# Peptides against a protein of PDB entry 6J54, part 20

Target 1, 223 residues: chain A of PDB entry 6J54
Amino acid sequence: NENLFASFIAPTMMGLPIVTLIIMFPSLLFPTPKRLINNRTISIQQWLIQLTSKQMMAIHNQKGQTWSLMLMSLIMFIGSTNILGLLPHSFTPTTQLSMNLGMAIPLWSATVFTGFRYKTKTSLAHFLPQGTPALLIPMLVIIETISLFIQPVALAVRLTANITAGHLLIHLIGGATLALLNINTMTAFITFTILILLTILEFAVALIQAYVFTLLVSLYLHD
Target 2, 42 residues: chain B of PDB entry 6J54
Amino acid sequence: QFQFTGIKKYFNSYTLTGRMNCVLATYGGIALLVLYFKLRSK

## One batch from the design tools (peptide; aimed at target 1 M14, target 2 L35)

Design b1_p27_1 (made by RFdiffusion4)
Pose (drawn by RFdiffusion4):
Structure b1_p27_1 (pose): chain A 223 residues (1-223), chain B 41 residues (1-41), chain P 27 residues (1-27)
Amino acid sequence: as target 1 above (223 residues)
Amino acid sequence: FQFTGIKKYFNSYTLTGRMNCVLATYGGIALLVLYFKLRSK
Amino acid sequence: SSFFSAFVFAVSSLISSSFSSFSSSLF
């Protein structure tokens, strides 16, 4: 009975303040120069695009490369608006489940209507996988179509659920430091757990590769 | 001039990318179950 | 057990504040 942890009961609030200012704000963190040689703080933002525009370009290699100049603007927005919210009292718009159901459905249904305007037969004849055996036709085409309509829900719910799960361990491991007016040796170990956990919460950039890239496989497989 | 800088881009991919009517239908029906549960309290 | 009950209460108060922020974004 040496080290008794404590806890504080308080409501964890994902309120909704004025949002259309908070959305526009990580657009003016990135400027654009009209000059040849640039000023050494855009120049490491212009080099960071020319890396990851050479990995969502190399798989597709078609005349579906026109679509890939938009997919690098989808990686900078939720690459910034997940990284701004690690600050002390900031608010992330990708915490609320509302705009991620508007980021998955206007993009996911822009992929099944891409081959339906050009191929019109063999885009969902991709439901036919191989040289057809006889005992499993109805066990297949009720499976590979129930794992198609999962995909817009499987694209947007995987983003909102773990971004807001990184904010509650920031508060609850952080709020147990404030309510630790018991023995003071264990206060530093909960603080040291925080400053490791904030390094893991820079996997909010690593969860934007898993949004643009399973949108490219959900685009390279249909087209 | 927030148009003609990206107007060549729009009619290229908004043929399939501007289908927010399925989002507007799935959003407008999602307005209807919440005003109905507060009507029945 | 008191730290785990504060974890369950913080998860249930975050789910209910995310549903009330989704319903106030439709209204």
Fold by OpenDDE base, seed 4:
Structure b1_p27_1 (fold): chain B 223 residues (1-223), chain C 42 residues (1-42), chain A 27 residues (1-27)
Amino acid sequence: as target 1 above (223 residues)
Amino acid sequence: as target 2 above (42 residues)
Amino acid sequence: SSFFSAFVFAVSSLISSSFSSFSSSLF
């Protein structure tokens, strides 16, 4: 048996990093519609994108809605990679903190800079909550400033931790089930049942984390 | 809603402008403190 | 979809660079 973290090692083939290909693979699942009436699969995809776009961009003004394409591509990417990562013997790129930081930091910085450019007064005012006692103003401003810089890290770690934890748990329970097959069949059946329930949960988690990540980026853009 | 006079007009935690000024003042103060300690150590 | 592909490619490049830098720091 390999170590528990072997599944999270960046895969290579002949010394070449195939992780790049794995990351690019989900793009093939979302082809560009070319017909007035597309296939059922494409139509469903476009419908889902439209619904999520309307939901997420409803809180934004016209200028904020310019980010719709980027945010929709982001949620589709994270969601698809997370779902594909639940396939057996698959590598989930979103389990890598480096990748999630690579997404979170630029997006966060873009939203923050955009806020400072177009809403400078409001953005600066966000460092001080309304109604703060005068004595607490300096300390609170510092705390809010630190909190701002923690946002991209929290965004990346949240996604990484949730996906990684789910994968680890699936591997652990799966390994336990296999080990118990010849030891105690009844116990193996119980662990297998748990594995099935956990797998269903992880499908939900995969989508939720994609949504939360994109939503938070959207909220940072709005406020 | 709020009518402030004097220094409270510019530095308050209730108005948008007041909060902005407080933030800027805080950053300015921190910058000055850092500068002071940096110059003091030299 | 073109933007999606471009985004995925950009992310792929970022992660690959991060892995290379991390590997170089470990060994």
Scores: peptide ipSAE 0.074, ipTM 0.730, DockQ to the pose 0.033
OpenDDE base, seeds 1, 2, 3, 5: peptide ipSAE 0.067, 0.040, 0.044, 0.064; ipTM 0.718, 0.712, 0.715, 0.717

Design b1_p27_1_s1 (made by RFdiffusion4, then SolubleMPNN; from b1_p27_1, 18 letters changed)
Fold by OpenDDE base, seed 4:
Structure b1_p27_1_s1 (fold): chain B 223 residues (1-223), chain C 42 residues (1-42), chain A 27 residues (1-27)
Amino acid sequence: as target 1 above (223 residues)
Amino acid sequence: as target 2 above (42 residues)
Amino acid sequence: SSLQEALEQARKSLEESLLLAFALALL
């Protein structure tokens, strides 16, 4: 099993962590526009950002829309890293739980604290669902409080698990395909076909998880 | 919209203010309980 | 309240979609 997870080990060069460079690499794919009419690639990127921004921030008022830049940056980062991670022999930073926690916890805390600052009454009332029987109020408040603290963990684990599971499966099937090349060519062909289909699916999953992660952060901000 | 009187006016699960007060009361109760156990362990 | 209900429904739908996506990713 060690060999299966070897691809998820943080890469290093000469004893120095190269993960930092890998994390920073996606930023190079999104250059800042310089012209009124940009290149096709940049125009498509900006168009996509505008669409996602409008869709995600539509549920927020004017004050909530101030988070648009950060949320869009987040989705672009997660999406790009997830897609790049699907390249052969690549390392996906978002497969590391520590990274996702590092993103989720600050964002979650910011949203929760923002809610308490500007919507104190509503935020406090959120710990007790409407119409709760009187006898269950204390216990339910405790449960809701615990649920709140589980949110950042769930947010990070969800992203990590989905991406990691996909990568693991790709590596397993890929390894099996290579092993079967000299044993049974027909079986190897079947496994290779499955690998291709799985890879296509993982591209979709990568984008969906990026969107979901950002959407949930936005949802928590909305309160 | 509900019309409550007495204690139910302040502590109810239907109004926003009522729910808030219930939450605060719960936290206060927990805090007092923790304090009680700390003092008891003294 | 209506907004909160809508958000809750959206959350539920998203959770179901995530579970489905996860299940599909394991196939």
Scores: peptide ipSAE 0.116, ipTM 0.726, DockQ to the pose 0.020
OpenDDE base, seeds 1, 2, 3, 5: peptide ipSAE 0.022, 0.028, 0.020, 0.075; ipTM 0.608, 0.609, 0.599, 0.614

Design b1_p27_1_s2 (made by RFdiffusion4, then SolubleMPNN; from b1_p27_1, 19 letters changed)
Fold by OpenDDE base, seed 1:
Structure b1_p27_1_s2 (fold): chain B 223 residues (1-223), chain C 42 residues (1-42), chain A 27 residues (1-27)
Amino acid sequence: as target 1 above (223 residues)
Amino acid sequence: as target 2 above (42 residues)
Amino acid sequence: SEFQRALELAQQSTQASLLLAFAAALL
């Protein structure tokens, strides 16, 4: 059991957290363009970022477009860390709930505060859905208020649970494959095939979770 | 689009202002209840 | 054009992401 969760332990070297370096490493994979025509890899990267930026900011006005830098940096960070975390024997910082809460809570609070600052009437009105029967108004307002405070928790837990569960499945299926190699080679082959399919799925999940996280932050800002 | 009269003009679940007022009234009511129980315990 | 500027600035804003990550790691 401890061996299973060993990949989720924060690595340290001589008491110094290597997590800091791991978190900083993805930034090196996204260099700033210096040439008019960059390398094909950089051009594709910029194209992807531009595409995602257009999708994320399509729902925002000019004031909301100010958040484009934050949201794009967030999606690039989470996406890169999640993908790098799928490398063998790699540590994924986003598997740590504390990290995800640390990102979710400030961003959520900023979006909520921005909403109350510039759209006070609309933000307050969001606590009561339109068309609510009069008798249910007090109860529904309370529920909606509680729902608001659950949002940062939901953001963090969703990201953490999806990435962590994926890693655990890869480790478990991988371990089972190795164990079955000496028992039944045919079954081991089937398990290995499942492992490959699962790894491909986890690559997709890594990107999707990054997108969903940033999208929900942007949607909370739009609300 | 909606014609409201009386109290429904200010407290309704259809207009933006009405919804806002309902929310504020709810929070105000809860705050007053909490304050009442807090003062009652003294 | 605004999205392109946002792209360039976002790539330069990796420092902000790192700061957020560091703050999160302290929790």
Scores: peptide ipSAE 0.120, ipTM 0.668, DockQ to the pose 0.021
OpenDDE base, seeds 2, 3, 4, 5: peptide ipSAE 0.080, 0.051, 0.060, 0.099; ipTM 0.714, 0.680, 0.707, 0.683

Design b1_p27_1_s3 (made by RFdiffusion4, then SolubleMPNN; from b1_p27_1, 18 letters changed)
Fold by OpenDDE base, seed 5:
Structure b1_p27_1_s3 (fold): chain B 223 residues (1-223), chain C 42 residues (1-42), chain A 27 residues (1-27)
Amino acid sequence: as target 1 above (223 residues)
Amino acid sequence: as target 2 above (42 residues)
Amino acid sequence: SSFQEALEQALKSAQESLELAFALALL
C-alpha cells in the first residue's frame, strides 16, 4: 500500500521542495514567438492555441472575451502538466488536491463575483429556474445555492480523481507486467499490450480533463 | 408577455425580476429565521 | 448546446473505457 502511493508524495531535494520548479517547467515548453514565421513546432503550438481559443470563446460575448487569456493559460498549464505526468515515475502536480483547489476556488469565486458585479439581476435569478411552482420556490432556491457551492469542489475533485486513477492503473499494470516477466512471458506480453493501450487512453483523458476544467470555468462565467 | 397583477407582479417564476425577488425573499426569510434562533438562545 | 453534449459524450466514453480498464486490471 505504501509503495503504491509513494509516487504521489511531493518530491523534495535535500529538504527543499522542488514542486515549484516542476510547476514552472511546462512554461518553458512554450516560448514566445520572435518572428513572423516561426519554427514548425512553435507554429503548431500557436495554431492549436488559436483554434482552442476560438472554440472556448465562441460561447461568450465581447465582454466575456476579456477572460480569454486567463482561460487559455489555464488550459495550457493543466494540459501540459497532465501530459508530462504520464512519464514513467513522474510526479504530476495536478494529482494534489490542494493544488487543484487552489486553482479552482479562486477562479470559481472570480467568475461568480464577476457575474454579480455586471449581471446582478441575471445572477440572482439563476438560483430559481423559470416556471417553478410557487410552493417549491424556497426549497429549490436552497438546493440551487448548495449546488453553486459544490461547483468548485466538484471541479477540483473531478480533475484530481481522473488523473490519480489513471496513474494508479498505469502503475499497477506496469508492476504486474514486471512481475510476470519471470513467470510467464506470454502473459506478460498481453499485460504489456494492455498497458500500452491504457497509456494511450490516459493521454486522451489528460487533454480532455484540461479542456473540461477550462470549459466549466468559462460556462460558470457565462451563466 | 406575461401580465401579472397584485403580488404576482413582484413575485413570479416567469419574469427575471420576479425570480430575483423570490430569491431575495427566500434569503431574507432564512436570515430572519437564523436571527430568531440566535436571539432566542440569548 | 451541441458542444456540451459532445463533451459529455466524450467524457462518458472516456469514463466507460477507464472503468473497463480498471475492471480488467482487477482481474
Scores: peptide ipSAE 0.177, ipTM 0.705, DockQ to the pose 0.023
OpenDDE base, seeds 1, 2, 3, 4: peptide ipSAE 0.054, 0.031, 0.101, 0.116; ipTM 0.625, 0.609, 0.704, 0.724

Design b1_p27_1_s4 (made by RFdiffusion4, then SolubleMPNN; from b1_p27_1, 17 letters changed)
Fold by OpenDDE base, seed 5:
Structure b1_p27_1_s4 (fold): chain B 223 residues (1-223), chain C 42 residues (1-42), chain A 27 residues (1-27)
Amino acid sequence: as target 1 above (223 residues)
Amino acid sequence: as target 2 above (42 residues)
Amino acid sequence: SSFEKALEEALKSARESLELAFALSLL
């Protein structure tokens, strides 16, 4: 069990936390454009950011679109870190629950407080669904309040669990493939094919989880 | 538009204002209960 | 809310598609 979870230990060099450098590294992959017509790679990146921004901000009004920069930076950060984490023997910061809670709790609290500030009446009314029988009102308000406080925990655990489970499966199947190379070459080839297909799936999962995380934050803002 | 009379006009689960008032009343009731038990123990 | 219901349905469909893709990847 220690060997399986060794890849999830935060790396340090001579007592210095290199995790900070790993977190900042994805930012170097997205340079700022300096021309009206940029290079092909930068143009594709800006095009993708523009498309995702249009889709996510379509549900928000003019005041809600002020969060566009933060939401786009969040999806780019989580997406890039998740993809880089799929490299062999690499450390993925998003597998750490502390990091995901550090992102989820402030963003969730910001969306709840902004909703309370600008849409106080609607936000308070959201704790009671329409058409509730009068006798069930106190119980339902309590349940909805508890549900609100579970949102940041569910958001962080969802992202952590999906990425961690993916890494564990890749390591287990990869280890099985290496063990079978000296026993049966044919079965090792089949296991290796499964590993390739699983790796492709994990690339998709990495992008989907980044999108879902950002989308849920935006939906909490919209209420 | 729902036409309610009396206390149901301010506390109902069908209007936006009614739902808001119900939530505030529930929180106020819980706060009073917590305050009562806290003052009783001291 | 209608948005929460739509999100839950979308997440359910996405989960089912991922589970299907995972099952197919294990063949």
Scores: peptide ipSAE 0.094, ipTM 0.711, DockQ to the pose 0.019
OpenDDE base, seeds 1, 2, 3, 4: peptide ipSAE 0.023, 0.016, 0.021, 0.036; ipTM 0.598, 0.607, 0.570, 0.645

Design b1_p27_2 (made by RFdiffusion4)
Pose (drawn by RFdiffusion4):
Order: C-alpha cells, then sequence, then structure tokens
Structure b1_p27_2 (pose): chain A 223 residues (1-223), chain B 41 residues (1-41), chain P 27 residues (1-27)
C-alpha cells in the first residue's frame, strides 16, 4: 500500500466552436513562391512533396495518373490538421465524424464510377476471381460484395476513431498528474509516460499514408 | 480567379468526383432520424 | 423557435458522439 494512484472525474468535451476559421488555417501555413530559387523554408516543403509524389505515381502507371495530382493535396490537409492539434488548446476538425463521412463517400464513389464509364462490364466482373469451381459460387458473390460496401465505412471510421483516442490518453494521463497531491515520486513517471506518448502521437502523420494509400489500392484495383 | 487556375482539372475528374448527391442523400436522411427522436423525446 | 430546435439537435448530436467515443474508449 505504498503508491496510491488517484483519479479525477471530469467531462471530456469535444465541443464545437466556430469551425470554418479552423479549417482554413492550415492552408496559410504553406506558402507558394513565384521564383526560381526559394527561401529555405518553402524549399523543405517543396522537397517533401517530391518524395511522396514518387510513390503514389509508381504503382499506377496508366492514364489514371491524372488523378494523382489531387491525392497529394489530400495528404497535406489531414497531414496538417492532425499535427496541429497536439498543441496545448487546439482543435482538430478531423475529430468530428461528420467531415470524414464527406471525405470517404465523394472519393470512394468516384472510383466505382470511373471504370463504369469506360469498361462497363469488367470493372465489377472483377467479382470473378478465377477458373470457377462449382461448390462455391453463391458463397463467394455474397461475400465479395459485402466487403465492397464496407469500404466507405471502413475508410472513414478508421480515421476518426483513433485520432480521438489519442486525445483522451493525453488528457487522462495528463489529468492524473494534476490530481497527484499524494506521494511526489510517482508524478515524474506519469510525466515521463506523457512525453513518450506524445512521440507516439506523431503517428498522426503515419495514419495519412493509411488513407491515401488504401485509396490508391481502391483506385488501382478498379482501374 | 479561384476558377480558371483549376478549371481544366474540374471537368476532367468531377465527372465522377462530384457525386456528393450520395453524400447529400446519406446526409439528408441522417438529418431525419435525429429530429424524429427529439420529437418523441 | 426554429433556431432553438436546430440548436437542440446540434447539441444532442454532439452529446451522442461524445457518449459513443467514451464507450468505445472504455472497451
Amino acid sequence: as target 1 above (223 residues)
Amino acid sequence: FQFTGIKKYFNSYTLTGRMNCVLATYGGIALLVLYFKLRSK
Amino acid sequence: SSFDNFSNVVNYFVDLENDFFDNLFNL
């Protein structure tokens, strides 16, 4: 009975303040120069695109490369609006489940209508995998079509659920420091747990590769 | 001039990318169950 | 009246989303 942890009961609030200012703000963190040689703070933002524009370009190699100059603007928005919210009192728009259901459905249904305007038969004849055996036709085409309509829900719910799960362990491990007016040796170990956990919460950039890339496999497989 | 810089890009891919009507239908129906539960309290 | 009904619907949706993520975090 040496080290008794404590807890504080308080509501964890994902309020909704004025949002159309907060969305436009991580657009003016990135400038664009009209010059040849640039000023050494855009120049490491212009080099960071020329890396990951050479990885969502190399798989496709078609005339579906026209679509890939938009997929690097989808990686900078939720690559920034997940990184800005690690600050003390900031507010991330990709916490709320609302806009992620508007980021998944206008993009996911922009992929099944891409081969339906050109191929019209073999895009969802991709439901035919192989040289057809006879005992499992109806066990297949009720499975591979129930794992198609999962995909818009499987794209947007995997982003909102773990981003806001990173903010509660910031508060609850952080709030247990403030309510630790018991023995003071264990206060530093909860603080040291925080400053490790904030390094893990720079996997908010690592969860934007898992949004743009399963949108490319959901585009490279259909087209 | 927030148009003609990206007007060549729009009619290229908004043929399939501007289908927010399915989002508008799935969003407008999602407005209907919440006003109904508060009507029945 | 129409503005109060709209503000109640927004508050009820925000509370429902908070309760859903708290229950998911406890699991």
Fold by OpenDDE base, seed 1:
Structure b1_p27_2 (fold): chain B 223 residues (1-223), chain C 42 residues (1-42), chain A 27 residues (1-27)
Amino acid sequence: as target 1 above (223 residues)
Amino acid sequence: as target 2 above (42 residues)
Amino acid sequence: SSFDNFSNVVNYFVDLENDFFDNLFNL
């Protein structure tokens, strides 16, 4: 069990927090374009960023579109860290609930606060769905208030649970495959096939969770 | 659009202002209840 | 200090996470 969860311990080098370097490393994978016509890799990256930016910010007006840089940087960061986390013996900062809460709570608070500052009436009205019977209004307002405060927790836990569970499954199935290689080759082959399919799934999950995290932050801003 | 009269004009679950007022009234009621129990415990 | 408070909050969440996983997997 210790070997299983050892990969999720924050790594340090000589007592120094190397986690900071790991967090900063994805930034090196997205260089700033220096030419009018860039190479194919940078062009594809910029194209993807533009596509995701257009589709994500399409739900926002001009004021909401000011969050484009923040949201795009967020999705790029989470997506890149999640993908890099699938490398063998790699550490994913997004498996740490503290890291995800550190992103979720400030961003959620900023979106909620921005909503209350600029759209006070709409934000307050959001605590009560339309068409609610009069007798259920007080209870539903309380429930909606509680639901609001659960949003950052759900946002962080969703990302953490999905990424962590994926890593755990890869390790468990991988370990089982190695153990079965010397016991039953046929079963080991089946397990290995499952491992490959699971790894492919985790690549998709890594990107989807990054998108969902950023999208939900964006939706909270839009609400 | 809805036409409301009386207290429903200000407290309704259909209009934006009505919903806002209901939310504020709910929070105000809770605050008053908390205040009542706080004063009662003294 | 503000730094100490931030560190305490971070440590709290780290401890909470560790406790959660310890309880979940009976470690």
Scores: peptide ipSAE 0.126, ipTM 0.749, DockQ to the pose 0.206
OpenDDE base, seeds 2, 3, 4, 5: peptide ipSAE 0.022, 0.083, 0.015, 0.109; ipTM 0.589, 0.750, 0.619, 0.734

Design b1_p27_2_s2 (made by RFdiffusion4, then SolubleMPNN; from b1_p27_2, 23 letters changed)
Fold by OpenDDE base, seed 5:
Structure b1_p27_2_s2 (fold): chain B 223 residues (1-223), chain C 42 residues (1-42), chain A 27 residues (1-27)
Amino acid sequence: as target 1 above (223 residues)
Amino acid sequence: as target 2 above (42 residues)
Amino acid sequence: AAEELLEALLKLAQELENKAALEAFLR
């Protein structure tokens, strides 16, 4: 029981939480460019950031473009942390719902408030889909209002659930592989192969979830 | 594209203004209901 | 909400296509 979820417990050393260091560690993997033409690694990183930026900001006007830096930083942070979380027996901060809520709720609220600030009429009208029958208007407005408040929860839970489930599965299969090493080498090999395939899948999931999280934030901003 | 008269002019689900007004009316109605229940409890 | 999201995604896809087409045309 405890061993199953032990990897999801916040690590501490000498009573001090090292979670902060773990959260900050991915930032070291993305150094700031100091030259016009940097080394290949930084260039690839910047290229990827630019590509994602173009895709994320494609639906936004100039006012929405202001969010580009924040959204790119968010996707880089979530993506990097998720990828690092795929390491065996590693702690992934994004598996913690508290962390994801801590990111999702403020960002969601910021996007919603920004929408109301600059597009008040459109934002208010968004609570009622176009073409709704007159008799269903009150109920639908209520449902849409509830839906709005579910957005941050869904945003956080989606990310957390996907990463946590994947991480848990990797740990389980990894543990099974280790247990089978001395029992049946052939079976262990098969299990290990599955683990590799799963790791590749989770690598993709890590990136996709980071992208989806950021994209949804962006879409909420667009309204 | 849509031409409405009377109440439908201000409260419709097809125009932006109409949708906004419908939302506001709904919230206003709910607020009034809540207020009514609070006042009756006194 | 789902329909709105779908519409948003479709619009995004269309915008990306238009942008790609424009870039291709300008090359």
Scores: peptide ipSAE 0.229, ipTM 0.701, DockQ to the pose 0.013
OpenDDE base, seeds 1, 2, 3, 4: peptide ipSAE 0.211, 0.185, 0.165, 0.153; ipTM 0.694, 0.695, 0.688, 0.686

Design b1_p27_2_s3 (made by RFdiffusion4, then SolubleMPNN; from b1_p27_2, 23 letters changed)
Fold by OpenDDE base, seed 5:
Structure b1_p27_2_s3 (fold): chain B 223 residues (1-223), chain C 42 residues (1-42), chain A 27 residues (1-27)
Amino acid sequence: as target 1 above (223 residues)
Amino acid sequence: as target 2 above (42 residues)
Amino acid sequence: ELEELLRLALLLAQELENAAMLAAFAA
């Protein structure tokens, strides 16, 4: 068990934590374009950013679209870190609940505060769904209030749990594959095939979780 | 659209203002209850 | 389409999480 969870321990080099370097590394993969016609890689990146930006901000009005830069930066960061974390024996910062909370809480609070600042009436009204019977109003308001405060926790835990679970499965199946290589090659091949399929799935999950995280933040802003 | 009269005009679950007032009233009530029990305990 | 895809992805992620938990328990 210790060996299994050892991959989630913050990596150090010469006694110094290298987590900061790992966090900053994805930023190097997205250079700023300098030419009218950029390289193929940069062009694809810009195209993807444009598509995702258009899709994500479609639900927002003009004022809400001011958050486009932050939301796109967030999805790029989480997505890139998650993808890079799927490399063999790589440390994924998003597996750390502290990091996800550190991202979720400020963003959530910013959206809530922005709502109260510019749309006070609407924001307060969100604590009571429309059409609620009068007798259920107090209890429902309390439940909605609690639900609001659970949002950042759920946002962080969802991302952490999904990525962590994926990593655990990859490690377990990978370890089993290696162990079976010396026992039964045929069985090892089957488990290896499962590992490959699982890895492909985790790549998809990594991107989806990044999108979901950003989408929920955007949704909270819209509400 | 619903036409409300009396206190239902200000406290309803259908209008934006009504919903807001209901929320504020709920929070106010809770605050008063907490204050009551706090003062009673002293 | 996106909502359905998202829902499917979330379901897959949840199943993966369950599988991971089971695998971890079995290990």
Scores: peptide ipSAE 0.131, ipTM 0.707, DockQ to the pose 0.025
OpenDDE base, seeds 1, 2, 3, 4: peptide ipSAE 0.067, 0.059, 0.031, 0.087; ipTM 0.665, 0.719, 0.706, 0.724; seed 4 fails the geometry check

